# Peptides against a protein of PDB entry 3LCN: the designs that were tried, part 48

Target 1, 96 residues: chain A of PDB entry 3LCN
Amino acid sequence: QYTENLKVIVAEKLAGIPNFNEDIKYVAEYIVLLIVNGGTVESVVDELASLFDSVSRDTLANVVQTAFFALEALQQGESAENIVSKIRMMNAQSLG

## One batch from the design tools (peptide; made by RFdiffusion4, then SolubleMPNN)

Design b2_p23_7_s2 (from b2_p23_7, 11 letters changed)
Fold by OpenDDE base, seed 4:
Structure b2_p23_7_s2 (fold): chain B 96 residues (1-96), chain A 23 residues (1-23)
Amino acid sequence: as target 1 above (96 residues)
Amino acid sequence: SMENELKKKKLEEKIKELKEKLA
């Protein structure tokens, strides 16, 4: 599947969150594991919110939704590098 | 902090459980 690429993509997205004080690699891995185990946007956000109350639900939802969109993009044939580049640009332009 | 370490440990355990489940 696309688990390894998705981990990289999610990690890039997490790296854009200001004052995020968690281990990005582990959080990215956990998100991907939840997704491949049948998680939905809602269920994954709920799980993350229970662990990281210092991060807003909106921010978490944005990360998780990005992960699902990325997975779809990968399945449609877009390269992981392309997706990462887009996210990196979005991170640079984002103020919150 | 202690709180951060506790959360990290919990996360690690959850990851381990899911890995075992999906293996």
Scores: peptide ipSAE 0.326, ipTM 0.833, DockQ to the pose 0.818
Fold by OpenDDE base, seed 3:
Structure b2_p23_7_s2 (fold): chain B 96 residues (1-96), chain A 23 residues (1-23)
Amino acid sequence: as target 1 above (96 residues)
Amino acid sequence: SMENELKKKKLEEKIKELKEKLA
């Protein structure tokens, strides 16, 4: 299914967060697992916020919403490579 | 740090639990 591709996509999104000191691979895996286990944007953000108090809720919400959008895009036939490229560009824009 | 290690272990445990639910 789309879980492995989604992990890669979410990891790319997390990599764009400045001063993010958590393990990106583990956090990405956790987000995907929460989503496929029936999580909503709100519930996943709440869970992440409880674990990572150094990251704003707005930032977490942006990551989680991106994950849901990416999942929908994958289901609609967009390639993981294309989605990752878009996120990488957005990350670069946020840095500059 | 000790705090970071604790958080990492907690996350690993949560991941394990969710994987078990999905199995």
Scores: peptide ipSAE 0.330, ipTM 0.833, DockQ to the pose 0.778
Fold by OpenDDE base, seed 2:
Structure b2_p23_7_s2 (fold): chain B 96 residues (1-96), chain A 23 residues (1-23)
Amino acid sequence: as target 1 above (96 residues)
Amino acid sequence: SMENELKKKKLEEKIKELKEKLA
């Protein structure tokens, strides 16, 4: 599966969230585990929202949707490196 | 903080549970 690459990708996305005061590695791992266990965007967002009340639901939804899109991209043959680069650019644009 | 550690532990336990379920 693409779990390890997806963890890296999700971690990059989380790193772009300002004032995110959680262990990025563990949160990324949890998101990926929820997804591979059959989670949907809504169910994963609900779970994360219950744990991280300091992060808006929209922000969480953006992270989770990015994870699902990244998984699809990996399955379609896009490299993890390219996906990470895109997310990094998006993070920079979001902060600028 | 204590609150942060509690949340982290909860997250770690959930991760452990899911790993066991998927194994």
Scores: peptide ipSAE 0.324, ipTM 0.832, DockQ to the pose 0.822
Fold by OpenDDE base, seed 1:
Structure b2_p23_7_s2 (fold): chain B 96 residues (1-96), chain A 23 residues (1-23)
Amino acid sequence: as target 1 above (96 residues)
Amino acid sequence: SMENELKKKKLEEKIKELKEKLA
């Protein structure tokens, strides 16, 4: 299973959002739980948007899509450390 | 703030509910 690694990856992505005042650990856990319970990008974004109206839908979609891509990468054999490093670099550049 | 505390509690309940569904 990749749930624990995915939580770390999603947390790294959330850490790149400016002025995000929510508990990153809890939000990351919630996103992963929604995904493993059969959520889609659209349904997970809808759920998050209902809870965090201060964050744009585009930003939420970017986070959720990153989570799905990361899960695919983990399943293909890429290490969590490598994925986290890529996300950290992207956070340092720009976040939409 | 009161609003943040309320949202956090709601989130915690949702997490608990999903964990129970997956158990």
Scores: peptide ipSAE 0.328, ipTM 0.833, DockQ to the pose 0.823

## One batch from the design tools (peptide; made by RFdiffusion4, then SolubleMPNN)

Design b2_p24_1_s2 (from b2_p24_1, 8 letters changed)
Fold by OpenDDE base, seed 1:
Structure b2_p24_1_s2 (fold): chain B 96 residues (1-96), chain A 24 residues (1-24)
Amino acid sequence: as target 1 above (96 residues)
Amino acid sequence: SAEEKEREEKLKKIKEKIKELKSL
């Protein structure tokens, strides 16, 4: 399946959050595990918000929604490399 | 520092949650 590729993709997205000094690898793994175990955007955001109160809910929602979109893209045949490249470009253009 | 201790505590909590999910 796509769990390992999704971890890389989510890690790239998390790396774009300013002043986020948590362990990106383990946060990405946790997000992916929540999703593959049946989590929704809302439930995963709620869980992350309880852990990281210094990050806005909007920012967390953006990360989680990106993960769901990436999973769908992988299932439709898009390469992980292409998805990572898109996220990297978006991170470079983001103001927060 | 206090900030570092907080990050370590959160990481520990996340690792425990990951372990629980991986055991399912």
Scores: peptide ipSAE 0.714, ipTM 0.939, DockQ to the pose 0.929
Fold by OpenDDE base, seed 5:
Structure b2_p24_1_s2 (fold): chain B 96 residues (1-96), chain A 24 residues (1-24)
Amino acid sequence: as target 1 above (96 residues)
Amino acid sequence: SAEEKEREEKLKKIKEKIKELKSL
């Protein structure tokens, strides 16, 4: 029920990765599907690392952990818009 | 370009994986 919102959130997080030129929409969808099918932070990171070796494992772990935290936040009643806004601010800070 | 081709191949692979997961 939160999958669509989570996709948007993950996409926002991915968009903050410098020099990440992959299709954000499909990567976000893939991450969400891995999570809802029982993936853990470690297993999802391993999968992504196998696909995107140019991105550090730490960066991938940050993305995946954000997804898990976002899912929990959604389940606790926080709006997707608010979560996206927070991520956007964090992305901006990382650029500065 | 070679880089574009690589991205296309990765996307293709991801799409296949997505289809597989959606079938579960």
Scores: peptide ipSAE 0.714, ipTM 0.939, DockQ to the pose 0.929
Fold by OpenDDE base, seed 3:
Structure b2_p24_1_s2 (fold): chain B 96 residues (1-96), chain A 24 residues (1-24)
Amino acid sequence: as target 1 above (96 residues)
Amino acid sequence: SAEEKEREEKLKKIKEKIKELKSL
């Protein structure tokens, strides 16, 4: 129901990872599909860690947890635009 | 380059996994 918005949100979060040169669109889609098919924070992090060993587990966990929180926020009525804006601000602060 | 080839292989793997999950 909120999968398309969640893909956009996760993509924004991934874009904040420095030196992450993977295809953001497909990684975001993969994360969302793992979640909607019953994945947990731990199982999704394990999957991503097996693919992207150059990214710390803490960073991956932060991305995945953000996705779960964003899904809940969408279900509670928060707009995707608002969630993306928050993440963009956090990304900027992390890079600064 | 070797790095580009590695990224392409990862993307290929992800696309295959996505296809599998979409079929469920």
Scores: peptide ipSAE 0.713, ipTM 0.939, DockQ to the pose 0.932
Fold by OpenDDE base, seed 2:
Structure b2_p24_1_s2 (fold): chain B 96 residues (1-96), chain A 24 residues (1-24)
Amino acid sequence: as target 1 above (96 residues)
Amino acid sequence: SAEEKEREEKLKKIKEKIKELKSL
């Protein structure tokens, strides 16, 4: 039930990665599908690392962990808009 | 360009993986 919101959240996080020129929409969808099908932080990072070897494992781990935290936040009642806003602020700080 | 082709191939691969996961 949170998959669509989670896709938006993950997309926002991916948008903060410098020089990441992949199709963010489909990458976000893929990450969410891996998570809802029982993926762990480690297994999802391994999958993404195999696809995007130009992105550091630490960066990928940060994205994936953010997704898991966001899912928990959604389940605890936090709005998707609020989560997206937080991520956007973090992206701006990291790029500044 | 070579980079564009690489991104297209990765996207194709991701779409295939997505399709596979949606079929579960």
Scores: peptide ipSAE 0.715, ipTM 0.939, DockQ to the pose 0.887

Design b2_p24_1_s4 (from b2_p24_1, 11 letters changed)
Fold by OpenDDE base, seed 4:
Structure b2_p24_1_s4 (fold): chain B 96 residues (1-96), chain A 24 residues (1-24)
Amino acid sequence: as target 1 above (96 residues)
Amino acid sequence: SEEEEKKRKKKKEIEEKIKELKEK
């Protein structure tokens, strides 16, 4: 139900990672698939850490936690557009 | 470039993982 929206949201979050030289779309899809298959914050972070040793565990944890919070927000009625906008602003702030 | 090659290899790895999850 929220899978496609969550992919967009996660992609926006990933786009904020400096020097992240990976295909954002596929990474976002993978994260969402891990979540919908019963992954926890810890298990998803562990998986991503194994794949992307160039990104700090804290950064990965931030991405994954954002995904879970976004999912909750979607379930509570917040629009994907609003969530993406918030993340975009956060990305801009983190680079400033 | 080496960077592009690494990116392509990682993408392929992720694609395979995605495929595996979709098959479950």
Scores: peptide ipSAE 0.603, ipTM 0.904, DockQ to the pose 0.823
Fold by OpenDDE base, seed 3:
Structure b2_p24_1_s4 (fold): chain B 96 residues (1-96), chain A 24 residues (1-24)
Amino acid sequence: as target 1 above (96 residues)
Amino acid sequence: SEEEEKKRKKKKEIEEKIKELKEK
């Protein structure tokens, strides 16, 4: 039910990573699929780290944790628009 | 370009992984 909204949210988070030269749409879809198929923060980070060794593990962990928090927020009634807005603001405030 | 080819290869790899998960 929340998968499509979560893909948009994760894509927004990925867009904040400087010099990330991957197809954001497909990476976001992959992350969401891993989560809804029972992935944990640790297992999803491990998978992403094996794919994108040029991105720091801390950055990947931040993306994945944001996805899990966003899913919980959606389930508790927060709008996808509001969540995306928060992430966009955080991206804009980040250095680098 | 070399960068374009790397990006295409990674995309293909992810597409295959996505396909596998959708078949479950």
Scores: peptide ipSAE 0.602, ipTM 0.904, DockQ to the pose 0.834
Fold by OpenDDE base, seed 5:
Structure b2_p24_1_s4 (fold): chain B 96 residues (1-96), chain A 24 residues (1-24)
Amino acid sequence: as target 1 above (96 residues)
Amino acid sequence: SEEEEKKRKKKKEIEEKIKELKEK
């Protein structure tokens, strides 16, 4: 029930990665699918690392951890809009 | 371009993985 919102959230997080030349929508969808199919932070990071060797594991871990935290936040009643706003602010800070 | 081709190939790879997961 939170998958669509989580996709939007993950997409926002991915959009903050400098020089990430990938289809954000599909990468976000893939990450969410991995998570809802029982993936752990470690397993999802491992999978993404195999796909995107040009992106550091730390960056990937940050994305995945954000996704898991966002899912928890959604389950606790936080709005997707609020979560996206927070991520957007973080993205802006990281680009500074 | 070479970069666009790589991106396209990677997208296809992800699409296939997505398809596989959706089938589960």
Scores: peptide ipSAE 0.603, ipTM 0.905, DockQ to the pose 0.886
Fold by OpenDDE base, seed 2:
Structure b2_p24_1_s4 (fold): chain B 96 residues (1-96), chain A 24 residues (1-24)
Amino acid sequence: as target 1 above (96 residues)
Amino acid sequence: SEEEEKKRKKKKEIEEKIKELKEK
């Protein structure tokens, strides 16, 4: 029930990665699918690291952890809009 | 370009992985 919102949230997070030359929509979908199929932070990071060697493991871990935190936030009643806004602000600050 | 080709190849790889997960 939160998968579509989570995809949007993860996509926003991915959009903040400098020089990330991948299809963000598909990567976001893949991450969410891995999570809802029982993936852990470690297993999802390992999978992404094998796919994207140009992105640091720390950056990937940050993305994945954000996804898990976002899912929890959604379950606790926070709106997707609020979560996206927070991520967007952080993305903007990182480009300063 | 080479960059575009790499992007397309990676996308196809992810697409296949997504397909497999959806069929699971």
Scores: peptide ipSAE 0.601, ipTM 0.904, DockQ to the pose 0.830

Design b2_p24_2_s2 (from b2_p24_2, 10 letters changed)
Fold by OpenDDE base, seed 1:
Structure b2_p24_2_s2 (fold): chain B 96 residues (1-96), chain A 24 residues (1-24)
Amino acid sequence: as target 1 above (96 residues)
Amino acid sequence: SMEERQKKLEELKEKFLKRREELE
């Protein structure tokens, strides 16, 4: 029930990666699908690292960890809007 | 089962790769 919101959140996080040459919506969808099908931070990072050699493992880990934190926040009642806003602000800071 | 989960993940991966190819 949180999958759609999580897709939006992960997409926002991915949008902050410079020179990321992939369709953000599809990558976000794939990450969420991995998570809801039993993925862990380690296993999801391993999968993404095998697919995207242009992105550092640390960056991938940051994206995946953000996804897990966001999922927990959603489960605790935080709105997707607030989570997206926080991530967007963080993205802006990293590019500033 | 673990085997069923692995199969599902492989199917999802294949779908992702196919869509990525279509967008290139």
Scores: peptide ipSAE 0.166, ipTM 0.736, DockQ to the pose 0.285
Fold by OpenDDE base, seed 3:
Structure b2_p24_2_s2 (fold): chain B 96 residues (1-96), chain A 24 residues (1-24)
Amino acid sequence: as target 1 above (96 residues)
Amino acid sequence: SMEERQKKLEELKEKFLKRREELE
């Protein structure tokens, strides 16, 4: 289904966070796990905030919200490649 | 420090594995 694609998308979003030196693939997997098992933006952010105090809640909220929007996009027929490209472009823009 | 980061990562992994079993 969409689980594996969503992991890739979330990983791309996490890669844009400055000075984030955690295992991106692992964190992405955990976020997706929480979402597909009924997590909300608030509950997932709370969980992540308890684990990563070096990252602001605003940054975490942005990541989680992106994941939810990406899931909706996948369900509406948008390709994972297109979504990843958009996120990568946004990451580059934020650093420029 | 490197040691502190490694410890935190291991704790995250352990918590993740436990909850994965509970959610599946």
Scores: peptide ipSAE 0.150, ipTM 0.723, DockQ to the pose 0.051
Fold by OpenDDE base, seed 4:
Structure b2_p24_2_s2 (fold): chain B 96 residues (1-96), chain A 24 residues (1-24)
Amino acid sequence: as target 1 above (96 residues)
Amino acid sequence: SMEERQKKLEELKEKFLKRREELE
């Protein structure tokens, strides 16, 4: 399955959030756990929003949507490395 | 079932929160 790769991918996405003060690995793990246990974009965002007051709902939604897109990409045969690279580029662009 | 899934998610949430609390 794709859980471990997805954790890495989500962690990379979270690393792009300025001033994010939570443990990135733990949050990534939790997001993936929610997704693989039937979470939707909306339900996962709701859960995260209830836990993290310092992050906007829009930012959380962006992270979660990225996770779902990444999962789809993995299922379609794209490598985790490629997905991570894309996210790194997006992170850099957002800060530029 | 939906109930079982919800129970599992609550357990996972609690585990996550416990880990986070340990880092505070």
Scores: peptide ipSAE 0.160, ipTM 0.733, DockQ to the pose 0.291
Fold by OpenDDE base, seed 5:
Structure b2_p24_2_s2 (fold): chain B 96 residues (1-96), chain A 24 residues (1-24)
Amino acid sequence: as target 1 above (96 residues)
Amino acid sequence: SMEERQKKLEELKEKFLKRREELE
């Protein structure tokens, strides 16, 4: 239902990670699939941490938590475009 | 379907596991 929009949202969040040397589209897809298949914040973070040594656990936790919040926002009727714009602004603040 | 998503999940997992092995 919200899978495709959530992929776009998570990809935008991943794009804010400096020096992230992974295919953002594929990582976003994997995160979303973990979530929609019953993953929790902790279990998804554990899975990602085991796969990406170059990314801190805190950074991964921030990405995953954002994904869960975004999913809830989508379910509450917020547009994907609005969520993406918020994340983009946050990314700019972190890197700027 | 759930079956299709699970299959795709396993495929992506294997892809990243392979990449991890290359770095070890």
Scores: peptide ipSAE 0.143, ipTM 0.718, DockQ to the pose 0.883

Design b2_p24_2_s3 (from b2_p24_2, 10 letters changed)
Fold by OpenDDE base, seed 1:
Structure b2_p24_2_s3 (fold): chain B 96 residues (1-96), chain A 24 residues (1-24)
Amino acid sequence: as target 1 above (96 residues)
Amino acid sequence: SEEERKKRLEELRKKFEEERKKKE
């Protein structure tokens, strides 16, 4: 029910990873699909780690945990715009 | 290498299609 908003949120988070040269929208869609199909933080991280060995496991865990937190926030009534804004700020801080 | 990247992308595509089939 929050699938489309979650895709946008996850894409924003992925965009903050330095030197990540994959299709951001495609990877975000895959992450959300894994979650919708019953994935856990651990299982989704395992899948991503097997595909993207150039990204640290901690970074992948941060991305996936953010997705689950965002899903909970959406369910509690927070807007997608607010969540994206927070993530964008975090991305900017991590780069500078 | 480019060959390794190509192989990874094919793996991702395969996994994505498998997950789509589970939801559909």
Scores: peptide ipSAE 0.580, ipTM 0.899, DockQ to the pose 0.050
Fold by OpenDDE base, seed 3:
Order: sequence, then C-alpha cells, then structure tokens
Structure b2_p24_2_s3 (fold): chain B 96 residues (1-96), chain A 24 residues (1-24)
Amino acid sequence: as target 1 above (96 residues)
Amino acid sequence: SEEERKKRLEELRKKFEEERKKKE
C-alpha cells in the first residue's frame, strides 16, 4: 500500500528537526504504524510527546499533520518523490 | 540522563511491538 512511501516521507520530515538524536527510520515506522492503526493527529502527538519531551509539541504536531497530508496526497496520485522534495525544501528553508 | 534514555527506548520498543500486533 502507501505505508512504505509514507515511512520515507515521515523520515524526511523528522530529519529536519534539529538536535533530534533518535533512529529516524524507526520513529517514522512507529508513526506510520500508529496512523494506519487508526490514530488521530491528537493521539499520535500525545504518544510522541510522552516519548520525546525535548521536542516542542508544535513541532511534533507539524510532523504528524504532514504525515496525514502526505497520505492524502499519495491517495490522490501525487508521487512520493515529489512529496519528499517539497519537505526537503521546507527543511532547508527552516534551517536558513 | 543515560538511564532515562534507556528507559525511553525500552518504552518505545514495547509500544512499537504492541502496535505491530494490531497491524491490519
């Protein structure tokens, strides 16, 4: 399905968080798993906030919302490569 | 804290496995 593409997309988004010293792919996999199992933005953010208190809740919310938007985009026919490219550009802008 | 880090990682691992069991 779209789970593998979504993992890549979420990983790219997580990679933009400064000083986030976690296994990016592992965390991305967990986020996607929560979503496909019926998680909401609120419930997924709550889970992440309890685990990674060094990251602001707003940043976590941004990551999770991006995941949901990306899933919708994939379902509408947008390529994973294009979505990743957009996220990479946004990451670069936030670091600049 | 290294101890707190270990605790967090173990919790994440546990939660991950629990969700994997629920995977559709």
Scores: peptide ipSAE 0.579, ipTM 0.899, DockQ to the pose 0.050
Fold by OpenDDE base, seed 4:
Structure b2_p24_2_s3 (fold): chain B 96 residues (1-96), chain A 24 residues (1-24)
Amino acid sequence: as target 1 above (96 residues)
Amino acid sequence: SEEERKKRLEELRKKFEEERKKKE
């Protein structure tokens, strides 16, 4: 599976959220775990929203959707490095 | 606040452990 790469990718995405002062790696690990356990975009967003109410639901949805897209990309053969690079470019445009 | 942060972290930890148990 691609869980380790996905953790890195999700962490990069989370790092783009302004004023998000949480342990990014820990939160990323939690998100990936939720997905591995069968979570959907909606269910994962709901869980995150309950924990981080200071982050808009749209922003959380963006993070979660990115995770699912990244997982698909990894499965299709795209490198984690390339995915991370794309996310960094998006982060430069700011989230939320 | 610091108390709110502490509470949130505990919630996160609890949820994380619950999910970890599901994986196992």
Scores: peptide ipSAE 0.583, ipTM 0.899, DockQ to the pose 0.051
Fold by OpenDDE base, seed 2:
Structure b2_p24_2_s3 (fold): chain B 96 residues (1-96), chain A 24 residues (1-24)
Amino acid sequence: as target 1 above (96 residues)
Amino acid sequence: SEEERKKRLEELRKKFEEERKKKE
């Protein structure tokens, strides 16, 4: 599966959230777990919003949607490194 | 607050473990 790569990717995305004072790897792992357990963008966002009310729903949605897109990209043969690189570029443009 | 943070972390841990039981 792509769970390990996805965790890295999601972690990179989370790292772009300003003032997000959480264990990024742990949260990333949780997000991926929710996804592999059949979560949807909406359900995962709802779950995260209940935990991290200091982060806007839009920001959370952006993170979660990125995860789903990344999963699709991985399935299509794109490398994790390439995906991470893109996310870093996006983070540099700001996320929050 | 630190208390709120602690509660959140505990909740996260609990939910995480619950999801793990569903297994990947």
Scores: peptide ipSAE 0.579, ipTM 0.901, DockQ to the pose 0.051

Design b2_p24_2_s4 (from b2_p24_2, 12 letters changed)
Fold by OpenDDE base, seed 2:
Structure b2_p24_2_s4 (fold): chain B 96 residues (1-96), chain A 24 residues (1-24)
Amino acid sequence: as target 1 above (96 residues)
Amino acid sequence: SKEEREKKLEELKKKFLEKNEKKK
């Protein structure tokens, strides 16, 4: 399964959120837990929004959607390293 | 530490379960 790689990917995505004050590793693990337990984009966003009200719903949705896209990419054979690199680039572009 | 991470994750899990029970 792609659980461990997905945790790394989600963590990288979370690292790009300005002023995010939660423990990235813990939140990433929780997101992945929800996904592998059958969560949908909507249900995972709802859960995160209830726990982290300091982050906008749109931001959370972007993170969760990225996670699902990443999971699909992993299943299609893309490397975790490549996915992380793309996310880092996107994070940098959003700041620049 | 690993122990701290597991504790935090368990806290999140607990919150999730509590919310689910309230929805029932």
Scores: peptide ipSAE 0.115, ipTM 0.658, DockQ to the pose 0.175
Fold by OpenDDE base, seed 4:
Structure b2_p24_2_s4 (fold): chain B 96 residues (1-96), chain A 24 residues (1-24)
Amino acid sequence: as target 1 above (96 residues)
Amino acid sequence: SKEEREKKLEELKKKFLEKNEKKK
């Protein structure tokens, strides 16, 4: 369904995190795995926080919330390309 | 390396499954 697109979207979001030491692709894949297995924002954040101490909980929450919003956007008919573009702009603004 | 990253992903999946089983 939307899993592959969501992986790309989440990866783009993770790419915006300064000094992120984990593998972006595989963390994105894991986040999507948790979501499709019925995870909530809170439960997914809890899981990630327990595994990765190099990233703040707030940062993780931002990533996970973005993933859920992206999933909703995909369900509403927005293209993955458009969502990725928005995230790229947000990443640039955050570092600018 | 790719192999190391794949191994890490599998470990994460395994940990997830283990936690899920413990919740039952």
Scores: peptide ipSAE 0.114, ipTM 0.657, DockQ to the pose 0.126
Fold by OpenDDE base, seed 3:
Structure b2_p24_2_s4 (fold): chain B 96 residues (1-96), chain A 24 residues (1-24)
Amino acid sequence: as target 1 above (96 residues)
Amino acid sequence: SKEEREKKLEELKKKFLEKNEKKK
């Protein structure tokens, strides 16, 4: 299973969202829960948008898409550490 | 903290279900 690694990865992505006031760990767990239970990008974004209206739909879509790409990367053998590092760099670059 | 995480997840699920029921 890649569930635990995916939670860490999604949390890192959420940490890059400015003015995000929700608990990152809890939201990451919820996103992963939705994905592993058969959610699609569209369905997961719809659910998150209804719960977190302070975050734009585009931002949520970016987070969810990143999660799916990360899951694929994990399945292809990429380490969670490398994926987290990439996301962290992207977060920093976005703020710069 | 494990109990708190479980509680938060249940709250999120509950909120989703409530909103979903409103739409139906």
Scores: peptide ipSAE 0.115, ipTM 0.660, DockQ to the pose 0.222
Fold by OpenDDE base, seed 1:
Structure b2_p24_2_s4 (fold): chain B 96 residues (1-96), chain A 24 residues (1-24)
Amino acid sequence: as target 1 above (96 residues)
Amino acid sequence: SKEEREKKLEELKKKFLEKNEKKK
């Protein structure tokens, strides 16, 4: 029910990773797929780390944790737009 | 396109399945 919003949110988070060479939209969809099919933070990070060895485990963990927090926020009634805005600000701060 | 996106997802799924099978 929140999958589409979550894909957008995760994509925004991935967009903040410098030198990320994968298709952001596709990776976001895959992350959400893993989460909605019962993945945990640890299992999703493990999967992503095995597929994308050019990205640090810490970076992947940050992305995945953000996804889980975002899902909870969505369930609590926060708008996707608001969540995306927060992530965008964080992206700017980390690279600015 | 939808087809390209689905193809990419299938590739990721395939990699996932292959790794799981290798662990067995």
Scores: peptide ipSAE 0.114, ipTM 0.658, DockQ to the pose 0.185

